Peptides against a protein of PDB entry 5EFW. Designs and how they scored, part 98

Target 1, 141 residues: chain A of PDB entry 5EFW
Amino acid sequence: TTLERIEKNFVITDPRLPDNPIIFASDSFLQLTEYSREEILGRNARFLQGPETDRATVRKIRDAIDNQTEVTVQLINYTKSGKKFWNLFHLQPMRDQKGDVQYFIGVQLDGTEHVRDAAEREGVMLIKKTAENIDEAAKEL

## One batch from the design tools (peptide; made by RFdiffusion4, then SolubleMPNN)

Design b1_p23_7_s2 (from b1_p23_7, 14 letters changed)
Fold by OpenDDE base, seed 4:
Structure b1_p23_7_s2 (fold): chain B 141 residues (1-141), chain A 23 residues (1-23)
Amino acid sequence: as target 1 above (141 residues)
Amino acid sequence: SAEAEEEAIREEARKLDEKFRNA
């Protein structure tokens, strides 16, 4: 499918289900996080958090979901094997034709490095563009 | 139970995943 062909790190979550679980994950995301699709489908993405994940940043993500808004943050996440990586993360709602939120799109930068300054701005533009591509692809299904 | 709910959510998620992949 068009969605499956997007070779970027992303997930789609369903806020209408209990605890806003992941209902789609790209192959790149699985490779990045070292999880299988079966391991993460139906789970809240918080399993990527760990000891050094900033709680205030996590709250920003939660607030964005609750308020049905977009947010862009960088936070420390952990792979299945426990490796730390910096996640430049963009989240935005996917709305239906009536404007109601159906899903959330979460996009992660390809790299695992913390990005700053121009590199961060460039990364943000990239993941936002990716989110729009996912939104368009998903709406055509 | 919590386990039953988690399984139900997983099943629903799987269905949605398949929908997105196969559409």
Scores: peptide ipSAE 0.691, ipTM 0.944, DockQ to the pose 0.837
Fold by OpenDDE base, seed 1:
Structure b1_p23_7_s2 (fold): chain B 141 residues (1-141), chain A 23 residues (1-23)
Amino acid sequence: as target 1 above (141 residues)
Amino acid sequence: SAEAEEEAIREEARKLDEKFRNA
């Protein structure tokens, strides 16, 4: 499918299911996080968090989900093996024709360092554009 | 039970994943 062919780090979650679980994950995301599809489908993405993940940043993500809004943050995430990485993360709702939220799209830009200034702006533009592409692709299904 | 609910959610997620991939 068009969605499957998007070669970016992303997940789709379903807020209509208990605990907003992942219901789709790109192959790139699986490679990044070192998880199999079977290990993450049906789970909340919080398994990527760890000791150094900033709680206030996590709360921003939660608030965005609760308020059905988009958010862009940087936070420490962990692979299955425990490797830390900086995640420039963008989340936005996917709405149906009536305007109701059906899913959330989460896009991850990984890095070894916290990005700032021009690099951050470029990354934000990239992940937001990616999210829009995913939204369009998913709506065509 | 919590385990049964988790399994049900996992199965639903799998179905949705397949739907997105095979459409």
Scores: peptide ipSAE 0.678, ipTM 0.942, DockQ to the pose 0.833; fails the geometry check
Fold by OpenDDE base, seed 3:
Structure b1_p23_7_s2 (fold): chain B 141 residues (1-141), chain A 23 residues (1-23)
Amino acid sequence: as target 1 above (141 residues)
Amino acid sequence: SAEAEEEAIREEARKLDEKFRNA
């Protein structure tokens, strides 16, 4: 399908279900996080957080969901095996024709290191563009 | 129960995943 052809790390979540669970995950995301599709569908993405994940950054994500806005942050996440990685993460709402939020799109940069300056700007542009591509593809389904 | 609700959410998520993947 059109979504499957987007070879990037991303998930789609449903805020209309309890606890905003993951309802779609790309193959790349599964490879990055070391989880199977069956292990993550229906779960909130917070399972990626761990001891060194900054709580203030997590609150920014929660606020964006509650306020139905977009946000871009970097935070420590953990794979299934417990490996730490830096996640440059972008979240934005997917809206219907009336402007109501239907889903959220979450995109993760394909990298494990904290990025700064020009590298960060480039990464942000990439994940934002990816999110827009996902939004357009999903609306065509 | 909490387990039953979790399973219901998982099933709904599976249906939506299939919808997006196979449309």
Scores: peptide ipSAE 0.687, ipTM 0.943, DockQ to the pose 0.837
Fold by OpenDDE base, seed 5:
Structure b1_p23_7_s2 (fold): chain B 141 residues (1-141), chain A 23 residues (1-23)
Amino acid sequence: as target 1 above (141 residues)
Amino acid sequence: SAEAEEEAIREEARKLDEKFRNA
């Protein structure tokens, strides 16, 4: 399908369901996080958080969801096996023709270390562009 | 119950996943 052809790390969540669960996950995301699709669907993405995840950064994500806005942050996430990775993360709402939020799109760029300067700017541009591609593809369904 | 709600959410998510995956 159109969404399946996007070879990037991303999820789609549904804020209209209790606790904003994941309702779609790319194959790359499953590989990155070491979870199966069955383990992911219906769960809030907070299972990626762990001891070294910055709680202030998590609050920024939560605030963006509550305010129905976009946000871009870097935070430590954990795979199923407990491996830490730096996640350059972009979140944005997917809106219908009325302007109402239907879903959220979350895009992840993984790395072993925190990225800065030109590398960060490049990564931000990439994940934002990816989010727009997902938005366009999802609206065609 | 909380378990029943979790299962209902999982089922709904599965349906939505199928919708996106089959289009």
Scores: peptide ipSAE 0.685, ipTM 0.943, DockQ to the pose 0.862

Design b1_p23_7_s3 (from b1_p23_7, 15 letters changed)
Fold by OpenDDE base, seed 5:
Structure b1_p23_7_s3 (fold): chain B 141 residues (1-141), chain A 23 residues (1-23)
Amino acid sequence: as target 1 above (141 residues)
Amino acid sequence: SAAEEEKKVREEALKLNEKFLNA
């Protein structure tokens, strides 16, 4: 398929499985995080978190999953080698025709610094649009 | 056990991944 080759950082997770594991990841995501596909499939995405990851922000993500809603946040993530990066992260549910949640789409925009103002707004628009594109593409499969 | 559950989840994730890759 072409889904994994979309030139954006994203994963798809399955909340119907224990601990909402990653079931799909783009090549770009693997490159960003320095993990192989085999290393991350079946795992919860929390392995990207580390000492400086804000716990309150993590709770916002958890709440969004539990409530089956979307959320956009910025948080510190870590690559496999331990490199820190700011992750402008957007998560939204992928729903079926009946409106039931099947999966979640997570989109990551990486940066060396926390973004604000115009840069943040632009990033948010980008990752939200990306999520919608992924949703559309995935539903066609 | 937790390890057994993790293995099952991984196997299911791989199956789902293949569905996306082969669709």
Scores: peptide ipSAE 0.583, ipTM 0.919, DockQ to the pose 0.799
Fold by OpenDDE base, seed 1:
Structure b1_p23_7_s3 (fold): chain B 141 residues (1-141), chain A 23 residues (1-23)
Amino acid sequence: as target 1 above (141 residues)
Amino acid sequence: SAAEEEKKVREEALKLNEKFLNA
């Protein structure tokens, strides 16, 4: 499908199900996080968090979900094996024709360090554009 | 129970995943 051909790190979650679980994950995301699709479908994405994940940043994500808004943050995430990475993360709602939120799109740009200034702006543009592409592709399904 | 709910959520997620993969 069109979604399967998007070679970016992303998930789709369903806020209408208990605990906003992952309902789709790209192959790239699975490779990044070292999880199988079977291991993560139906789970909240918080399994990527760990000891050094900033709780205030996590709260920003939760607030965005609760308020049905988009958010872009950087936070420490962990692979299945416990490897840390910096995640430039963008989340935005996917709405139906009535304007109601159906899903959330989460896009991850991984790195070994926190990015700032021009590098951050470039990364943000990339993940936001990716999210829009996913939104468009998903609406055609 | 919580375990039963988690199972139901997983099953629903799998169904939705298939829709995205096969649409």
Scores: peptide ipSAE 0.596, ipTM 0.922, DockQ to the pose 0.858
Fold by OpenDDE base, seed 4:
Structure b1_p23_7_s3 (fold): chain B 141 residues (1-141), chain A 23 residues (1-23)
Amino acid sequence: as target 1 above (141 residues)
Amino acid sequence: SAAEEEKKVREEALKLNEKFLNA
């Protein structure tokens, strides 16, 4: 398919499997994080976290997964080589026709700095729109 | 064991990934 070639940083995870592992990743995501597809499939995305990642923010993500809700946060992530980047991250459930959660979509907007105000609002709109587009595309597969 | 579970999860994830890639 062309899903992996969408020029956005995103993953799809499966909360029905142990520890909500990544089951799909875009090429852009792999390039950003410096991991191969083989290295990340089947793993929880927490491998992107490191020493400076805010644990309270991580808890918000975990809570959203547990409660099957969407969340938008900014957090420090790390590439495979240990490079830090600010991640404006949006996560939302992908539901089936019955309304049951099948997967989660995680979209990452990378940056060199923590964004605020207009830049943050713009980024949030972008990643949310991206998530919706991915949701629509994935449901057609 | 934990290792066996990780292997199982990875195998399942690979199968699901293939579904998306081949759809």
Scores: peptide ipSAE 0.604, ipTM 0.924, DockQ to the pose 0.796
Fold by OpenDDE base, seed 3:
Structure b1_p23_7_s3 (fold): chain B 141 residues (1-141), chain A 23 residues (1-23)
Amino acid sequence: as target 1 above (141 residues)
Amino acid sequence: SAAEEEKKVREEALKLNEKFLNA
């Protein structure tokens, strides 16, 4: 389909399966993280975390999943080769017509640097808009 | 076992992935 070809870094996860595994990833996400699709499908996205990843920030993500809410954070992630990068990350639930959560959409900013102030605000707006576009596209499939 | 459960999750994830890829 055209979903994986969207030129943004994103994944779709299924909270109804054990440990909220990745069930879909864009080509851009695979390029960013240096993993193949086969390596990540069925796994929780925590494999991107490492020694310098802030645990309090990770807890915010977990709380959002448990409470079925959206969240936006910045955290250190690692590629397969061990390269560190700053991830401006937005997560939101994908709901069905009844309002029940079916999936989660996770979007990562393309940049690898920590962003602040105006740059952060612009990045947040971009990844949120991207998440909404993915939500609409996925529902139409 | 844990390995068996991981296999089941992976298989289900693959099915769901195909759903999106073939839509």
Scores: peptide ipSAE 0.542, ipTM 0.909, DockQ to the pose 0.779

Design b1_p23_7_s4 (from b1_p23_7, 12 letters changed)
Fold by OpenDDE base, seed 2:
Structure b1_p23_7_s4 (fold): chain B 141 residues (1-141), chain A 23 residues (1-23)
Amino acid sequence: as target 1 above (141 residues)
Amino acid sequence: SEAEKEEEIRKKAEELDEKFRNA
């Protein structure tokens, strides 16, 4: 199944709706963040941010959405219970045949520390590949 | 309206659930 192939933390958002709300969240994402589907569907993903989340990094994400481009960053996120984790995050637009953005795909790789060097490169490759798999699957919708 | 937004989100969520959870 598609779920068996994509057992990753990811969300799909709809930038055509006000404030780019989450319209899908994987089970892994829900488990990581400690939220239910009902709690987060229709919300902007900024609820994951907290006191130690770097505002400049958040602005990079916002800029990517506004410019309809991809971005890869690491930032501190928080679970529902307030637990911090490092999120190696990749965001990319899903476009239709005309090139218009339909959705954004956000993929999260969580960790206890900020990753560097080879570990970061490996993580980036993984989350980008995951995003592409999601994009290919979602194009059938 | 908020109701229209909620309905649209619900429909899209259901479609994606079918695609990524049931396939």
Scores: peptide ipSAE 0.334, ipTM 0.829, DockQ to the pose 0.416
Fold by OpenDDE base, seed 1:
Structure b1_p23_7_s4 (fold): chain B 141 residues (1-141), chain A 23 residues (1-23)
Amino acid sequence: as target 1 above (141 residues)
Amino acid sequence: SEAEKEEEIRKKAEELDEKFRNA
C-alpha cells in the first residue's frame, strides 16, 4: 500500500498559499516533532527552528523555495518540548502536468548527530527516494 | 481572506489525508 511504501517523516506544503503552509504531515512526522495535526496544519515549517539552527542553512531552504528547486541540507530542529535533533532534510517541488509547482514535498531523517560521507549519502538516497514515491503517489491529486 | 485560506487548506488537507492515510 501507499502507507507501507512511504512510512517516513514528511510534510507537504502549498507555496501558492500565503507563507507556504503545511497542508499534510505524516504520522511519523507528528510523532517525531511532538505536535498534533491540528497544531501543524496551516503553519509554515519554520516552527521547527530554534537557537542553534544555522541561519545560512535556513537561507538555502528559502532560496530553493523561491527558485522552485530542490535542496538537501542538515540542520538542527526542535521538538515541541524543546528537544534538539539533527534533521537531514530534502525538499523538492511537486509539479503539475503543465510543469507548474503546486506543492513542495519535505522529507526529514532525524538523528542524534550530524552525518557525513557514507552515512550522509545513504540518508540522502533514502529521503530523495521517499520524496519521489510521494510525488508519484500524489499525481492523481 | 483568512477564512478562505483556512478553508482551502482544509480541503487540500482532506484530499492528501485520504491519499496518504487511507490508501
Scores: peptide ipSAE 0.385, ipTM 0.856, DockQ to the pose 0.399
Fold by OpenDDE base, seed 5:
Formats: structure tokens, sequence, C-alpha cells
Structure b1_p23_7_s4 (fold): chain B 141 residues (1-141), chain A 23 residues (1-23)
């Protein structure tokens, strides 16, 4: 299955709907964040943010959405139970044949530490490749 | 409306489920 081929933490959001809600979440993402599908669908992903989430980094994500561009950052997120994790996060727009944005793809790589250097570069390559795979799979939507 | 938004999200979720979970 497509899910099997790209078994990673990811969501798809719809910026054409009010507040850019999540319209799809992978099983791995649900497991990571400790939420059910019903708890997440229709919500903005900001519920992952908490006290130690860097607001400047969040603004970078918001700006990327507003400007319809991609962005890659690391930020602290929180599970439903309140556990902190470092999220190496990549977001990119999914565009139609006319170049108009239909959705956003968000891919998460979780960890207990902020990563740098070779580990960061490797993680970035992975989540970007994952996003491209998702884009390819969902291009017919 | 909120009801219309909810329905649209439901439809798109089903479409994506077919694409990713049922394929």
Amino acid sequence: as target 1 above (141 residues)
Amino acid sequence: SEAEKEEEIRKKAEELDEKFRNA
C-alpha cells in the first residue's frame, strides 16, 4: 500500500479551509502524538505547541504557509499526555497542475534531542524525500 | 458554515484514506 511505502509521521492540511485544518494524519503520527484520528481531523496543528515551543520558529512555519513556500525547522512539540519531544519538521505545499496550492504536507522526525551537523542533514534529507513521496502519491487529489 | 466545513473535511479525509490506507 501507499501507506506502507511511506510509513512516516506526516499530516496533510487544507489551507483553503478556515484555519488550515488537518485533513489526514498517518498512523505513525497518531502514535507519536498520542491522539486519535477523531481528535485531530479538522483541527489546526497548533495543538502540538506548548510552553517551551519557540515562538520565532512557529512564526517561520506560519510565514511559510502564508507565503506558500516550504520550510524546515526544529521545534519542541508536546504529546497529548504532555511529553516533550524535538520535532525535525518539514512543510511544503502541494500544488496542482496550474501551480496553485491545494494542500500542505507536514513531515515530522521525532527525537529526544536537538540534532545538528551530519545527523541534522541526514534527517532533513529523509523528511524532504518523504514529503516528495507523499506529494507524488496524492497528486491526483 | 461549520457544518459545511465538517462535511468537506470528512469527504477529503475519506479520499485521502482511500489514497494512503486502502492502496
Scores: peptide ipSAE 0.438, ipTM 0.872, DockQ to the pose 0.432
Fold by OpenDDE base, seed 4:
Structure b1_p23_7_s4 (fold): chain B 141 residues (1-141), chain A 23 residues (1-23)
Amino acid sequence: as target 1 above (141 residues)
Amino acid sequence: SEAEKEEEIRKKAEELDEKFRNA
Protein backbone atom coordinates (compact mmCIF):
# COMPACT_ATOMS: atom_id res chain seq x y z
CA THR B 1 0.00 0.00 0.00
CA THR B 2 0.95 3.64 -0.20
CA LEU B 3 1.28 3.79 3.57
CA GLU B 4 3.63 0.83 3.61
CA ARG B 5 5.85 2.38 0.98
CA ILE B 6 6.16 5.64 2.89
CA GLU B 7 6.35 4.35 6.47
CA LYS B 8 9.45 6.41 7.09
CA ASN B 9 10.55 9.52 8.93
CA PHE B 10 9.41 12.46 6.89
CA VAL B 11 7.82 15.88 6.94
CA ILE B 12 6.14 18.07 4.39
CA THR B 13 6.66 21.81 4.61
CA ASP B 14 4.97 24.73 2.92
CA PRO B 15 7.32 27.40 1.61
CA ARG B 16 4.33 29.50 0.61
CA LEU B 17 3.66 30.13 4.30
CA PRO B 18 5.83 32.31 6.53
CA ASP B 19 9.03 30.55 7.61
CA ASN B 20 8.29 27.35 5.65
CA PRO B 21 6.41 25.53 8.42
CA ILE B 22 5.84 21.82 8.75
CA ILE B 23 2.33 20.97 7.59
CA PHE B 24 2.68 17.20 7.93
CA ALA B 25 4.85 14.92 10.04
CA SER B 26 4.83 11.14 9.85
CA ASP B 27 4.21 9.07 12.95
CA SER B 28 7.72 7.68 12.68
CA PHE B 29 9.14 11.19 12.62
CA LEU B 30 7.17 12.09 15.72
CA GLN B 31 8.41 8.97 17.46
CA LEU B 32 12.01 9.67 16.46
CA THR B 33 12.01 13.26 17.59
CA GLU B 34 9.83 12.68 20.67
CA TYR B 35 7.40 15.46 19.75
CA SER B 36 3.66 15.41 19.35
CA ARG B 37 1.93 16.60 16.23
CA GLU B 38 0.67 19.64 18.09
CA GLU B 39 4.20 20.59 19.08
CA ILE B 40 5.53 20.39 15.53
CA LEU B 41 2.83 21.42 13.08
CA GLY B 42 3.13 25.02 12.00
CA ARG B 43 6.77 25.28 13.04
CA ASN B 44 9.97 25.50 11.07
CA ALA B 45 12.02 22.32 11.40
CA ARG B 46 15.00 24.21 12.87
CA PHE B 47 13.91 23.14 16.36
CA LEU B 48 15.78 19.90 15.65
CA GLN B 49 19.07 21.77 15.57
CA GLY B 50 21.34 22.24 18.54
CA PRO B 51 24.84 23.06 19.74
CA GLU B 52 26.65 20.46 17.67
CA THR B 53 24.65 20.97 14.51
CA ASP B 54 27.01 22.15 11.79
CA ARG B 55 25.90 25.58 10.67
CA ALA B 56 27.52 25.18 7.27
CA THR B 57 25.38 22.11 6.67
CA VAL B 58 22.30 24.02 7.76
CA ARG B 59 23.21 26.69 5.25
CA LYS B 60 23.25 24.07 2.51
CA ILE B 61 19.69 23.19 3.42
CA ARG B 62 18.68 26.83 3.40
CA ASP B 63 20.31 27.37 0.04
CA ALA B 64 18.46 24.41 -1.43
CA ILE B 65 15.16 25.84 -0.25
CA ASP B 66 15.98 29.28 -1.59
CA ASN B 67 17.10 27.86 -4.92
CA GLN B 68 14.22 25.37 -5.02
CA THR B 69 16.56 22.41 -5.42
CA GLU B 70 17.13 19.11 -3.69
CA VAL B 71 19.90 18.46 -1.18
CA THR B 72 21.22 15.53 0.81
CA VAL B 73 23.30 16.06 3.93
CA GLN B 74 24.20 14.51 7.26
CA LEU B 75 23.80 16.60 10.37
CA ILE B 76 23.40 16.32 14.11
CA ASN B 77 19.83 16.72 15.28
CA TYR B 78 18.28 16.61 18.72
CA THR B 79 15.16 15.01 20.12
CA LYS B 80 12.84 16.81 22.49
CA SER B 81 14.70 15.29 25.43
CA GLY B 82 18.01 16.49 24.04
CA LYS B 83 19.29 13.22 22.64
CA LYS B 84 21.63 13.62 19.70
CA PHE B 85 21.34 11.60 16.54
CA TRP B 86 22.91 11.69 13.12
CA ASN B 87 20.34 12.59 10.52
CA LEU B 88 20.94 11.57 6.94
CA PHE B 89 18.56 14.11 5.52
CA HIS B 90 17.14 14.52 2.04
CA LEU B 91 15.09 17.51 0.96
CA GLN B 92 13.40 18.04 -2.38
CA PRO B 93 10.71 20.29 -3.79
CA MET B 94 7.25 19.14 -4.73
CA ARG B 95 6.10 20.94 -7.85
CA ASP B 96 2.69 21.44 -9.40
CA GLN B 97 1.75 20.92 -13.04
CA LYS B 98 3.11 24.33 -13.91
CA GLY B 99 6.44 23.49 -12.32
CA ASP B 100 5.99 25.82 -9.37
CA VAL B 101 7.14 24.67 -5.96
CA GLN B 102 4.25 24.04 -3.63
CA TYR B 103 5.88 22.01 -0.87
CA PHE B 104 9.13 20.53 0.30
CA ILE B 105 9.54 16.90 1.28
CA GLY B 106 12.07 16.19 4.01
CA VAL B 107 13.11 12.62 4.74
CA GLN B 108 15.21 11.65 7.76
CA LEU B 109 17.27 8.53 8.27
CA ASP B 110 18.44 8.42 11.85
CA GLY B 111 21.52 6.77 13.24
CA THR B 112 23.95 6.78 16.10
CA GLU B 113 26.88 7.33 13.78
CA HIS B 114 27.83 9.32 10.77
CA VAL B 115 27.64 6.95 7.81
CA ARG B 116 30.12 6.68 4.95
CA ASP B 117 30.79 4.72 1.81
CA ALA B 118 28.38 1.89 1.05
CA ALA B 119 26.20 2.59 4.06
CA GLU B 120 25.86 6.21 3.05
CA ARG B 121 25.06 5.34 -0.55
CA GLU B 122 22.43 2.88 0.57
CA GLY B 123 20.89 5.38 2.93
CA VAL B 124 20.82 8.07 0.28
CA MET B 125 19.09 5.76 -2.16
CA LEU B 126 16.54 4.86 0.48
CA ILE B 127 15.63 8.39 1.50
CA LYS B 128 15.52 9.60 -2.09
CA LYS B 129 13.23 6.75 -3.06
CA THR B 130 11.07 7.53 -0.06
CA ALA B 131 10.84 11.16 -1.10
CA GLU B 132 9.77 10.15 -4.59
CA ASN B 133 7.10 7.87 -3.18
CA ILE B 134 5.78 10.71 -1.04
CA ASP B 135 5.82 13.05 -4.01
CA GLU B 136 3.83 10.63 -6.14
CA ALA B 137 1.31 9.98 -3.39
CA ALA B 138 0.81 13.65 -2.63
CA LYS B 139 0.27 14.51 -6.28
CA GLU B 140 -2.74 12.23 -6.30
CA LEU B 141 -4.57 14.73 -4.12
CA SER A 1 -7.51 36.68 -1.16
CA GLU A 2 -4.79 35.85 1.33
CA ALA A 3 -7.35 34.45 3.71
CA GLU A 4 -8.72 32.19 1.01
CA LYS A 5 -5.21 31.06 0.16
CA GLU A 6 -4.51 30.20 3.78
CA GLU A 7 -7.75 28.25 3.95
CA GLU A 8 -6.80 26.31 0.85
CA ILE A 9 -3.45 25.52 2.41
CA ARG A 10 -5.15 24.34 5.58
CA LYS A 11 -7.43 22.07 3.59
CA LYS A 12 -4.48 20.68 1.69
CA ALA A 13 -2.68 19.96 4.94
CA GLU A 14 -5.71 18.04 6.16
CA GLU A 15 -5.83 16.08 2.94
CA LEU A 16 -2.17 15.23 3.33
CA ASP A 17 -2.80 14.06 6.86
CA GLU A 18 -5.63 11.85 5.70
CA LYS A 19 -3.59 10.46 2.83
CA PHE A 20 -0.41 9.66 4.72
CA ARG A 21 -1.81 8.73 8.11
CA ASN A 22 -4.96 6.83 7.18
CA ALA A 23 -4.23 5.31 3.75
Scores: peptide ipSAE 0.409, ipTM 0.849, DockQ to the pose 0.263

Design b1_p23_8_s1 (from b1_p23_8, 15 letters changed)
Fold by OpenDDE base, seed 4:
Structure b1_p23_8_s1 (fold): chain B 141 residues (1-141), chain A 23 residues (1-23)
Amino acid sequence: as target 1 above (141 residues)
Amino acid sequence: MEEREEEEERVREKARELDELFK
């Protein structure tokens, strides 16, 4: 089913609302980050950032949002309990039939290490496919 | 305060729609 195909870590944000808040989080995302849905809905995803999160990488994400483009990066994120994880993160806009951005899809692949080469390529393929599946499923909203 | 409450309401509404889709 569609749900089975998109049973991954992801959020949907609404850039048309102030501060681009999370409007949806997958169960897997909540499990990963150790937050409840109530704790994250309506918040900007920056709460995942912490001391070791690379600010230049964060700026790349911000630039992608501002420019309404997709981006794929790896960055350190933190769970509610303060545990670090490497987030292979893909963000892409969800556009309406007119081509206007309605939402952003953010897909996370977590790991204990920064991945390179084949592992990175495989992860990128996975998170991009996931994002496309989410986009297709959400087209009717 | 009012603007924030309206924003929260909009977010909740969209979240509900997405919940129906992805639950």
Scores: peptide ipSAE 0.279, ipTM 0.791, DockQ to the pose 0.380
Fold by OpenDDE base, seed 2:
Structure b1_p23_8_s1 (fold): chain B 141 residues (1-141), chain A 23 residues (1-23)
Amino acid sequence: as target 1 above (141 residues)
Amino acid sequence: MEEREEEEERVREKARELDELFK
């Protein structure tokens, strides 16, 4: 089922609203980040950032949003309780039939370590595939 | 203000639809 294919950490944001707020978060995302749905809906995802989050990586994410492009990065994120995790993060625009950006899909793969080489490639493949599945499913709405 | 409210309503509707789809 679609649900089986997309049972991952992800959010959907609306760049047409001020500060590109989260409009949807998966249950897994909420469990990972330790936030309730009420706490994160309507907010920019920057609340996941903290002292050790690399600002240059954050800028890459912001640039991708501004340029309406996809990006894949790894960055330190923090749970509500302050627990650090490595987020292998993929962001891509969801476009309407006219090709205009309607939303962004953000997919998170969490880990205790920064991953490289084969592990990174596998993770990237997974989160990109997840994003495509989300995009395909959401187009039905 | 009206345009913003309409957009917020559309977003809320979309969020509900997404919730039903991905829950």
Scores: peptide ipSAE 0.323, ipTM 0.817, DockQ to the pose 0.258
Fold by OpenDDE base, seed 5:
Structure b1_p23_8_s1 (fold): chain B 141 residues (1-141), chain A 23 residues (1-23)
Amino acid sequence: as target 1 above (141 residues)
Amino acid sequence: MEEREEEEERVREKARELDELFK
């Protein structure tokens, strides 16, 4: 099913609303981050950042949103309880038939360490494919 | 206050649409 194909950690945000809030979060994302859906909806995803989150990496994400482009990075994020995890993160815009940005898709692959080489390439391929599946599923919205 | 309420309503509406899609 469509759900089976996209059963990963992801959020959808609405850049047409103030501060680009999360408008949807997958069950897996809620489990990973230890938040309820009620706690997440309507908030900017920056609450996942903390003391050891690299600010230069965060700026890359912000620049991608501002420029309406995709980006793939790894950064430290924090759960509600304060647990650190490495987030292999992919962000891309969802565009309508006219090419205008409607939403952003954010896909997260969590781990205990920063990944490189073959493991990184595999993870990037996975999260990009997941984002494309979400885009196809939500294109009618 | 009114602007915040309208924003929250828009977010809730979109969340509902997406929830129905991904159920």
Scores: peptide ipSAE 0.169, ipTM 0.711, DockQ to the pose 0.358
Fold by OpenDDE base, seed 1:
Structure b1_p23_8_s1 (fold): chain B 141 residues (1-141), chain A 23 residues (1-23)
Amino acid sequence: as target 1 above (141 residues)
Amino acid sequence: MEEREEEEERVREKARELDELFK
């Protein structure tokens, strides 16, 4: 289901390391993107971008990381084989007990089309809820 | 080179911890 895909497609990155590398990727994320875990861990997630990925949208993601804020966007991403998909993407910082940013949580909802209106609102609510669930679970790390 | 290897090791360690958590 849509909910199952949202709940399963996520990465965790470490902004305290150079270039904010992925330190965890869910199995569903690997299946979606067609990469192995070995190919992904330790790398910045920019490998998902391609020719039709909007650069202004990418800059919004970068700005959110730099400013340690959350962001929700839709952008074209590419699988390893070069297949395009629309990624409804939510990013938010995970903070420690002192309030310092420890990690970032990225949640992906894939589709063949850019979603609008009620479908977009529903997707946004679901990916944000998923991010909160991940945050709660990962606070011990 | 050594610093890079240490960073990669830290990433791998965190990946293992997270894998166990979300298993």
Scores: peptide ipSAE 0.166, ipTM 0.708, DockQ to the pose 0.297

Design b1_p23_8_s2 (from b1_p23_8, 15 letters changed)
Fold by OpenDDE base, seed 1:
Structure b1_p23_8_s2 (fold): chain B 141 residues (1-141), chain A 23 residues (1-23)
Amino acid sequence: as target 1 above (141 residues)
Amino acid sequence: MEKKKEEEEKVRKKALELYEKFL
């Protein structure tokens, strides 16, 4: 579809299924993470975490899912080959016409360094706008 | 152990069905 070919790193997850599995991933996300679509569909996104991933930051993501809220964080993630990258990550709920949460949209901005100040603000604006565009595109399907 | 694998496969199949709806 047009959705998977959006040139942004993103996933859609289903919190109504056991362990909030990935149900959709962009081609860019697969390239970034070095996983195939078959390796990730039906799995929780925690496979990106590793030894240097801050557990307190991971808890913020979990709390946002449990509370059905949005969150923006930076955390260390790992590719399939074990390469570390800084992930500026935004997560938000996708709601139906009744306001009930159907899915979550996760958007990733990768970098070699932890982004700060103006670069962080710019990255946050970009990933939030990307999430809104994905929400609109996914609701039209 | 088998029941867990069966449940994981069921979730994977359901995720694939949902993915195909977005295509």
Scores: peptide ipSAE 0.445, ipTM 0.858, DockQ to the pose 0.800
Fold by OpenDDE base, seed 5:
Structure b1_p23_8_s2 (fold): chain B 141 residues (1-141), chain A 23 residues (1-23)
Amino acid sequence: as target 1 above (141 residues)
Amino acid sequence: MEKKKEEEEKVRKKALELYEKFL
């Protein structure tokens, strides 16, 4: 398939495996984060967190996973080389035809600064629409 | 320590198998 070639930063994780590991990453996500696919697959995405990552924001992500809900937040993440970036992050469950959660889709919009107001609203609409498109594409596989 | 590494490798292998389904 060509799911990895979607020109958006995203991952798919499996909450049914220990520690909700990444099972899929787009090429754009690898470029953003400076990791290889081999370095990422089978790992929890928390390796992107660092000293300036807001722990209260991380808790919101964790709560959404535990509650099987969607969440949209902004947080500091770090590349492999230690560069900080602002991540407008959207997470949502991917459900099967029975309504059971099988995966999570995580979409990242990177930036040099925290986005607000109209720019934040635009970014949120973009990453949510991206997540829906990925959900549709992944269900066809 | 060894049991944790074995579990991590098992998860990695399973994640790779799942990834290959998306290719």
Scores: peptide ipSAE 0.392, ipTM 0.843, DockQ to the pose 0.806; fails the geometry check
Fold by OpenDDE base, seed 3:
Structure b1_p23_8_s2 (fold): chain B 141 residues (1-141), chain A 23 residues (1-23)
Amino acid sequence: as target 1 above (141 residues)
Amino acid sequence: MEKKKEEEEKVRKKALELYEKFL
């Protein structure tokens, strides 16, 4: 579909299934992380974490899921080959017409470097806008 | 161990069914 071909790194997860598994991944996300779609679907995204991933930052993501809120963080992730990269990550709930959470949208900034100051602010605005566009596109399906 | 694998496979199957709705 048009959704899989969006040139942005993103996933959709289902918190109503055991362990909040990934139910959709963009082609760009697969390229970034070096996984196939078959290796990712039905799994929790924690497989991207490794030795240098900050546990306090991971707790912020968990708290946002549990509280059904949005969060924006920057954390170290690992590709399938074990390459480290900085992930500027935004997560937000996708709600139905009643306001109940159905899914989460996770967006990753393009690139692998730690961003600071003005570049970080710009990246945050971009990934938030991307998440809103995905929310709109996914609700039309 | 087997019951856990069966549950994981059910989740994988359900995730795939949901993915196909976004195609």
Scores: peptide ipSAE 0.435, ipTM 0.852, DockQ to the pose 0.805; fails the geometry check
Fold by OpenDDE base, seed 2:
Structure b1_p23_8_s2 (fold): chain B 141 residues (1-141), chain A 23 residues (1-23)
Amino acid sequence: as target 1 above (141 residues)
Amino acid sequence: MEKKKEEEEKVRKKALELYEKFL
């Protein structure tokens, strides 16, 4: 209801399910990526990757998942139509009251351009703050 | 191939069930 309508690009994934599938996506994320909700629910977010996606950056994401840590990276992603975009991406674990990882929150910066320097720092702060807001909102449901 | 598809559908179903909890 309210969570999906947050005007930010984000997904929630479940690392307790096979291959850490997307279990939630914002409307903005669907618009950005050109996928329907039905096309992405239950899938690993790797479908956004393509030929020019840096594999070392992808490994950083994988390592963060495996280590149950946060990571912020910028990588090439692809829309359903094959359009490339730079994704400033932040991933962090959503923990329960016991501190156990329940989900991951993945936030994508608004826009499709590569950001650098001050703009990157600002974007990083924004997507991190967004992830915290989503974490709080999701825990209240 | 079929077993993989069945597992994918099972995961999809679970994901949908989880999604509905966030609505």
Scores: peptide ipSAE 0.448, ipTM 0.865, DockQ to the pose 0.811

